# Peptides against a protein of PDB entry 5HOI, part 19

Target 1, 351 residues: chain A of PDB entry 5HOI
Amino acid sequence: FRYMPFSPAGTPFGFTDRRYLTMNEVGYVSTVKNSEQYSITVSFFDVGRFREYHFEDLFGYDLCFLNEKGTLFGQSKTGQIQYRPHDSIHSNWTKIIPLQAGERITSVAATPVRVIVGTSLGYFRSFNQFGVPFAVEKTSPIVALTAQNYRVFSVHYSQFHGLSYSLSELGTSSKRYYKRECPLPMSLPNINSDMKKDANLDYYNFNPMGIKSLFFSSYGDPCIFGSDNTLLLLSKWRSPEESKWLPILDSNMEIWKMSGGKETTDIHVWPLALAYDTLNCILVKGKHIWPEFPLPLPSEMEIRMPVFVKSKLLEENKAILNKKNEIGADTEAEEGEEDKEIQIPVSMAAE

## One batch from the design tools (peptide; made by RFdiffusion4, then SolubleMPNN)

Design b1_p9_4_s1 (from b1_p9_4, 4 letters changed)
Fold by OpenDDE base, seed 4:
Structure b1_p9_4_s1 (fold): chain B 351 residues (1-351), chain A 9 residues (1-9)
Amino acid sequence: as target 1 above (351 residues)
Amino acid sequence: SKKLKELIN
């Protein structure tokens, strides 16, 4: 296993010269290889509120976090970080994070008030928005970070303990833990099954944890979207005894429903954010499970706990079809059983 | 939707 740089909804280069460094509800950051340098573009979904900008990257930033006020960049190997405000009022700043031999920055996060750097050795470094350091803490190895306001959701990986998570609040004087290195019940990519497709190998080499994204919901709940395409939400995190992960969306099941019950292998959900009861996502069509260029428009998917069983839906639809045939519609159309669009019960849309 | 909100909150 090797620690790779993680950014929320970041994509690999694949066979191309371009990738997304990160994307969320605010926008998307792309990088293009140009000889020995990179051209970075910071793009926004709300073009009325924000102006797209670009710059030449001589450092090869492989970490990124986008928020409403600026973009944090990081270079995993050198330890360089750069914060670029979207406005011209605030100055850019650059810092070098001291790294030990073999240490990598594995994830970065930024809010309007905090900058967080996590490393492969479990160094958790916190800064204010101006890059003034608050603290350095040693944790289990950090593989992913996200942050909202003063809150940080961190994912940790140990070869001995697997995935864990922390939820913390970075006050001015102290760090408070709501959760500290608790087990994270997320499925890891299955190397043996998934690696049969070259596209999956490229993605696994880019992101061995299979964490497509992690974010805070609009209500401030930690969310994670793994390789199993299930959106997990941490509920009741303020009450340590009541806190639980809820599988609030099986996106594979939703795609299957949207396809009329056909097994589709060419449609993929790429998560951006959770706004209220709706997953903001990119619907990706093709061989790659990640968005290519140009970026499709975001789609909305209503969150639903996976309480439905495909087999029961198939049986119910067969029973409805058999009843229609018994009622004397002599439509002898031997349209094969496979092409019949599954009627999804309206009750599944209303709950 | 409403039941899910009750489970999340």
Scores: peptide ipSAE 0.009, ipTM 0.503, DockQ to the pose 0.072; fails the geometry check
Fold by OpenDDE base, seed 1:
Structure b1_p9_4_s1 (fold): chain B 351 residues (1-351), chain A 9 residues (1-9)
Amino acid sequence: as target 1 above (351 residues)
Amino acid sequence: SKKLKELIN
């Protein structure tokens, strides 16, 4: 296992000179490699509220976090971080994070009030929005971070215990834990099955945890979207004993429904955010599971608990077709029946 | 939608 720099919904370069450093509901950050330099562009979905901007990156930023007030950049190897407000009123600032030999920044997060840096050795560093440090804490190795206001959702990895998560609040005087290094019931990428497709190997090398994104919902609940394409939401996190992960969307099931029950291998969900009861996402069509350039427009997918079993639906539809063929034995079988969309029962649309 | 809100709350 190697600790790789993680950013929410970040994409690999693949065979191109460009990638997305991060994307969410606010916008998307792209980087283009020009010899030894990089050109970074910060783009927004709300073009009326924000103006796109770009700058030359001499450091090769491989970490990014975008919020409504600014963009945080990081370089995983050197420990350099930069915060760039979207407005011209506030100044950019740069800081070097001290790293030990072999230590990497693995993830960064920024809110309008906090900056967070996590490392491969489990150093959790907190700052205000001006880069003034609050604290350094030693945790299990951090593999992913997201933050909303004062709250931080962190994902940790141990070779012995697998994935864990923490949920904390970074007040002015102290850090409060709601959850501290609790087991995270997310499926890891299956190296043996998924590696049969070269395109999956490239993504796995970029993101070995298969965490496509993590964010807070509009209600302030931690969400994570793994390699299994299931959206998990942490429910009741204020009550330590009642807190549970809910699989609120199987995106592979929703794609299968949208395709009329055809197995599609070329359509993929790329998660951005959860707004109320809709997953904001990019629908990716192609060989790669990640969006390429140009970025497609965001789509909304309604969240639904995965109650239905595909095999049962297919068996029921086959049984209905066989009964129709037994009754229709006297009418010429029109050859066109192979392309009949699986009618999803209306009862399954209403639940 | 309503049942899911009841599960999340």
Scores: peptide ipSAE 0.010, ipTM 0.505, DockQ to the pose 0.037
Fold by OpenDDE base, seed 3:
Structure b1_p9_4_s1 (fold): chain B 351 residues (1-351), chain A 9 residues (1-9)
Amino acid sequence: as target 1 above (351 residues)
Amino acid sequence: SKKLKELIN
């Protein structure tokens, strides 16, 4: 096992000179390799609100977090971080995070009020938006971070216990835990089944946890999207005893529904954010499970708990077709059997 | 939507 730098919805280089460092509802950050240098571009979906900008990266930033106020960059090996406000009013700042031998920055997060750095040794470092440090805490090894306002969702990994999560609030005077290193019921990538495609091996080498993204919903609930393409939402996290992970979307099931019940192997959901009751995502078409260049426009997918079984829907539709054919023995309607979309029951879960 | 929101909240 190797700790890899994680950024929300980041993509590998693959066989190309370019990748996305991160993407979310605000925009996307790309990097292009040019010899020993990189050119970074920060792009936005709301082009009326934000102006795209670029800069030369001499450090080889491999960590990124984008928010509405700025972009945080990090270099996993050197410990360098840079915060770049989108506006020209606030200055850029750089810092070097002290790293022990073999320690890596594994994830970074930034909000308009906090900067968070997590490491492979479980150092959790918090700063304000100006890079003033608050605290250093020792946790289990951090593999992923996201943050919204003062809240931090952290994912931890232990070789003995697997994945865990914490949910904390970084006040001015103290850190509060809502959840502290609780088991995370996310499936890890299955190396034996999923690695049969070379494209999946490249992604696994880039992201061995298979965490495509993690974010807070618009309501401030922690969300995670794993290699199983299921969106998990942490419900009732304010009540420690009632808190549970809800599988609010099986994106493979939703793609199957959208295809009229045809098995598609070339369409993939790439998660950006959860806005209200819709997953903002990129629908990726192709061999790779991640978006390439240029980035497709974001799509919205309505959240629905996976309550339907494909086999039952196929059996029910076959039974409906057979009944129509038994009744239709007297009516010459040669309507070709092949193009009949599967009638998917309207799940009352959307009401 | 309402039932899912009630399950989430």
Scores: peptide ipSAE 0.009, ipTM 0.502, DockQ to the pose 0.038
Fold by OpenDDE base, seed 2:
Structure b1_p9_4_s1 (fold): chain B 351 residues (1-351), chain A 9 residues (1-9)
Amino acid sequence: as target 1 above (351 residues)
Amino acid sequence: SKKLKELIN
């Protein structure tokens, strides 16, 4: 096992010279290899609010976190981090994170008020937005971070204990835990079944945890989207005893429904954010499960608890069609049985 | 929408 640098919705290079370092609801950060250098572009979905900018990267940043105020970059091996405000009024700053031998920065996160660095040895380092350090804490090895305002959602990995998560608040004087290294009920990528396609192996080598993204919802709930394409939301996290992970969307099931019940193998959901009751995502068409270039426009997918079984929906639709035929409704439409759009019961679409 | 908010909150 190797700790790999993680960034939310980051993509591998694959066979190309370019990749997305990160993407979310704010925008997308791309990097292009230029010999020994990289050209980084920070692009935004709201082109009226933000201006795209680019710069030359001499360090080979492999970690990124984008927020509404700036972009945090990190180099996993050297420990260099850079914060770049989107507004030119504020100066960029660079810092070197001290790393032990073999230690890697595995994830970085930034909010308008906090910068967080997590490492493969479980060093959790917190800073303000100006790079002034607050604290260093030793945790289980960190594999992913996201943050919103003062809150941090961290994912940890142990070879012995698997995946765990923490939810913490980074006040001015102290760190508060809402959850501390609790088990994370997310499935890891199945190397034996899913890796038969070279494209899946390439992605696994880039992201061995299969965490496509993690973010806070617009309501401030931790969300994670794994290799199973299920969106998990941490419900009731303020009440430790009541807190639970909810599978609020099976994106494979939603793609199947959107296709009229056709099995599609070339459409993939790439998660960006959860805004209210909708997953903001990129619908990726092709062999790769990640978006290529140019980036497609974001799509919205309504969140729904996975309560339906495909086989049962197909049987129910067949039974409805057979009943219509028995009632002598001359629906002369010999449209082949396989192409009939699955009517999802409207009752679940309106709740 | 309302039931989902009640499940999330």
Scores: peptide ipSAE 0.010, ipTM 0.508, DockQ to the pose 0.039; fails the geometry check

Design b1_p9_4_s2 (from b1_p9_4, 5 letters changed)
Fold by OpenDDE base, seed 3:
Structure b1_p9_4_s2 (fold): chain B 351 residues (1-351), chain A 9 residues (1-9)
Amino acid sequence: as target 1 above (351 residues)
Amino acid sequence: SERLKKLIN
């Protein structure tokens, strides 16, 4: 196993000189290789609120986190981090995170009030938005971070225990845990089944945990989107005994429904954020499961519990078609190739 | 939506 730098919805280079360092509801950060240098562009979806900017990266930043106030960059090997406010009123700052031999920064997160750095040795480092350190805590190895306001969702990995998560709040004086290294019921990538496609091998080498993204919902609930393309939401996290992961969207099922029940292997959901009851995502068409350049426009997908079984829907539709054919045997109804749109029963449109 | 909201909350 190798700890890789993780950023929310980051993409591999693949066979290209370009990749997305991160993307979310605010925008997307891209990097282009230019010899020994990189050119980084910070782009935004709300072009009226934000202005795109770029800079030369001499350090080879491989970690990124974008928020409404700035962008945090990190270099996993050197320990360098840089925070760049979007507003020119606030200065950029750079810091070197001390790393032990073989230690890597595995993830970074930034909010308007906090900067968080997680490492492969489980060092959790917290700072304010100006790079002033608060604390260093030793946890299980951190593989992913996200943050919203004062809250941090961290994913940890142990070779013996698999994935765990923590949910914490970084106050001014203390860290509070709502959840501390609890089991994370997310499926890991299956090397044997999924790696039959070269494109999946490239992605697995980039992100061996298969965590496409993690974020907080607009309501402040931790969300994670794994290799199984299921959106998990942590419900009732304020009550530790009642807290549970909800599979609020099977994106493969939703793509299958959107395709009229056709098996599509060339459409992929790339998660950005959960806003209210909709997953903001990129619908990726092609061989790669990640978006390429240029970035498609974001799409919205309504969240729905995966309660439908494909086989049952197909059987019900066959039964409806057979009944139509039995009734139609007396009338010369032309074999119009009526598009076999699977009538999804209207009833579970989630009100 | 309401039933899902009740499951999430």
Scores: peptide ipSAE 0.009, ipTM 0.528, DockQ to the pose 0.039; fails the geometry check
Fold by OpenDDE base, seed 2:
Parts: structure tokens; sequence; C-alpha cells
Structure b1_p9_4_s2 (fold): chain B 351 residues (1-351), chain A 9 residues (1-9)
């Protein structure tokens, strides 16, 4: 196992000289390799609110977090971080995070009020938006971070205990835990089944945990989207005893439903954010499970608890067809039984 | 979504 730098919805280079460092509801950050340098572009979905900008990266930033006020960059090996406000009124700042031998920055997060750095040794470092340090805490090894306002959702990995998560609030004077290194019931990538496709191996090497993204919902609930393409939401996190992970969307099932029950292997959901009851995502068509260039426009997918089984829907549809045939309704189209579009109940059809 | 239908078709 190797700790890899994680950024929300970041993509590998693959066979290209370019990748997305991160993307979310605000926008997307791309990097292009130019010999020994990189050119970084920060792009936005709301082009009326934000102006795209670019700069030359001499450090090879491999960590990124985008928010509404700025972009945090990090270099996993050197420990360099840079915060770049989107507004030119505020100055960029750079800092070196002290790393031990073999330590890596594994994830960074930034809000308008906090900067967080997590490492492969479990150092959790907090700063304000100006890079003034608050605290250093030793936790289990951090593999992913996201933050909203003062709240931090951290994912930890232990070889002995697997995945855990913490939910904390970084006040001015103290850190509060709502959850502290609790088990995270997320499926890890299955090396044996999924690695038959070279594209899956490339992605696994880039992101061994298979965490495509993690974010806070618009309501402030921690969300995680794993390699199983299931969106998990942490419900009732304010009540420790009532807290539970809810599988609020099986995106593979939703794609299957929207295809009329056809098995599709070339359509993938790439998560951006959860806004109210909709997953903001990129629909990716092709061999790779991640978006390529140019980035497709975002799509919305309504969240739905995965209550239905494909086999039952197929059986019910066959039973309806058989009943229609018995009633002498001229089903003129002898289209082969296997290619018939499954009538998904309207309540289950994604808009 | 109409967009997914356009992507699948």
Amino acid sequence: as target 1 above (351 residues)
Amino acid sequence: SERLKKLIN
C-alpha cells in the first residue's frame, strides 16, 4: 500500500499530459505538464461570478482544494502549500509544512476561514485562511480531507483497522469532535474483479482507496463517493448514538434505470457535490471512469435510496407484458424480449 | 435527465 495524494474528484494523467487536480460545484482545476513545469488553470462553472485564471507551477502541485474564495495547492513530497485567492485584492501565500522522513501530505482542504493539511503519518495541521497555524494533532494516517466553514471531514486508514472517519469543528480556541476515528463502512476497490481493465488499474494506482470524492452537502452533512459508485451521507452526526451512513444514491442503478434497463459499461458518474436532493456530477462517456478534456457540463442526478433490485424490476416488467398479451392488447412490436425498454415507474425515473 | 438520455442514446 502507498499513501497517494488525494484531492476531491481529482483525475489521473493516464496517457495524457493533463489532468484535473480537483473539481467540485465551484469549478475545476486542471494542470498540464510542460517539460519540467506545470501550467495550472482554475476554471469556474459560474463564469459570471468568477474569472478563469492560470499560472505556471514550478513545484508540481499534486494536491488541490477549490472553494468559493480561493484555491489551495499542495506538493505531497516537499510539503509546500500555496493558497491563491480568486480575488486579486488578496495576496497569495506560500508555506512549507515540515515533513518527517517518508511523510507525505496526503490531503489538503480549505474553506474561507480554515486551511487543513493531513499527512500519511496522521499529522493534522490547521491554519486560518492567511496561513497562521492553530494546532498540530496526531491522528491515524489521513487519506482524505474535506471542509466546509469550520467543519472538517477526515478519512483515516490503518492497515489493521481499515477506513475510519472523523468529523470535527475547528473553532478559534479549540477543536471539537462530533465523530473521532469511527469505522467508515465504505467498500474498498476490489483488486481481483475490477483490475481486469487497464483503465481501472491506472485509477487504482492513482487512488488506492477508490474515494472519487468527499464533500459536505448543502445542508452540511458529510458525503463520500467510493469506487462502488454509491453516495454515502452521514446522517444525524450531531447525535453520536443516532449517527448512521445512508446509501442515498447507487449511481450505477440510476444509470441502469435511465438507460431503460440496459447494461451500460461506458457511462460513469463523476461526483462533484450534493446540492439539496441532487447529486451534481459529470456524466462520463467512454473507457475511463473519470472525465477527460474538455470537461462535459455538469448534470444533476436525484438522490434515491437503493431499494429496488434489477431482477425484480425485470420480473415485474415481464409479468406486465404477459398480462397485456393475455388481454389481447395488440403489442404490435415483437421487439426481442431482452431489448425492450423497462417501464420504470415514474417515481423511480430520474428526471 | 434529458442529458443522460442524450448521452446513452
Scores: peptide ipSAE 0.008, ipTM 0.602, DockQ to the pose 0.649
Fold by OpenDDE base, seed 5:
Structure b1_p9_4_s2 (fold): chain B 351 residues (1-351), chain A 9 residues (1-9)
Amino acid sequence: as target 1 above (351 residues)
Amino acid sequence: SERLKKLIN
């Protein structure tokens, strides 16, 4: 296993000179390779609130986190981090994170009030938005980070224990844990099934955990979207005994429903954020499971617990069709059996 | 929507 730099909804280069470093509800950060140099562009979905900007990257930043106040960049091997406010009022700052031999920065996160750095050796480093350090803690190896306000959702990996997570609050004087290295019930990429497509191998080499993104919901609940295309939400995390992961969306099932029950292999959900009852995402069309350039407009997908089985819905629709054919004996058998859209019962519309 | 909100809260 190799620890790779993770950024929320980041994409690989593939066979191109460009990729997304990160994307979320605020915007998207792209990098273009030109020889040994990189050009970074920070773009926004709300073009009225934010101005797109670009800069030359001489360091080859491979980590990124975008928030409403600024962008955090990191270089996984050198330990360099840079914070760039979106406004011109606050100054950019750069720091070097001390790394041991073979240590990598694996993930970075930034809120308007905190900067967090996680490493392959499990060093958790916290700073304020000005790069003033608070603490260094030794945890299990960190593979992913996200943060909202003072809260941090961290994903850890051990070869022996698999995936775990922590949920913490970074106060001014102390770190509080709501959850500390608890088991994370996320499926890892299945190399044997998923690697049958060359495009999936490129993505696995870029992101071996298959974590497409992680974020906090608009209600402040930790969310994670894995390689199985299921959105998991941590419910009741304030109550240690009641806390549970809820599969609130099977995006493959929703795409299957949207296609009228056709198995589509060329439509993919790329998660950005969870706002209320809606997953903000990019609908990717094509061979790659990640968005290419130009970035499509974000789409909204309503969250729905996967309580339906495809086979049962197909059987129920066949039974309805057979009953209609028994009543309607006289009208001509029009040919096209294969293209019959599955009518999903309207009662699945959320009241 | 509301039933899911009650499961999340």
Scores: peptide ipSAE 0.009, ipTM 0.535, DockQ to the pose 0.038
Fold by OpenDDE base, seed 4:
Structure b1_p9_4_s2 (fold): chain B 351 residues (1-351), chain A 9 residues (1-9)
Amino acid sequence: as target 1 above (351 residues)
Amino acid sequence: SERLKKLIN
């Protein structure tokens, strides 16, 4: 296993000179290789609220976190971080995070009030929005971070214990834990089955945990989207005994439904955010599971617990077709069973 | 949708 720099919804270079460093509901950050340099562009979905900007990156930033007030950049190997406000009112700041030999920054997060740095040795470093340090804590190795306001959702990895998560609040005086290194019931990428496709190997090498993104919902609930394309939401996290991960969307099932029950291997969901009951995502068409350039427009996908069994839906549709044929409707019998659109019962869409 | 909202909240 190798710790890799993680950013929410970040994409690999693949065979290209460009990638997305991060993307979410606010926008997307791209980087282009230009000889020994990089050109970074910070783009926004709300072009009326924000102005796109670019700059030359001499450091090779491989970590990024975008929020409504600024962009945090990090270099996993050197420990350099830079915060760039979107407005010209606040100044950019740069800091070097001290790293031990072999330590990497694995993830960074920023809110309008906090900056968080996580490392491969489990150093959790917190700062205010101006880069003033609050604390350093040693946890299990951090593989992913996201933050909203004062709250931090951290994913940890141990070779012995697998994936765990923490949910914490970074007050002015102290860190409060709602959850501390609790088991995370997310499936890891299956190296033996998934690595048969070159595109999957490239993605695995970029992101060994298969965490496509993690974010807080609009209600402030931690969400994670893994390699299984299932959106998990942490419910009841304020009540330690009641807290549970809910599989609120199987995106593979939703794509299958949208395709009329055809197996589509060329459509992929790339998660951005959860707003209310809708996953904001990019629908990716192609061989790669990640968006290429130009970025497609975001799509909305309604969250639905995966309570449907494909086999039952197929049997029900077959039974409906057989009943129509018995009633003497001249449905031309010759179109093969495989091409018939699966009617999804409307009642099951509303639950 | 509403049932899911009640399970989340």
Scores: peptide ipSAE 0.009, ipTM 0.531, DockQ to the pose 0.073

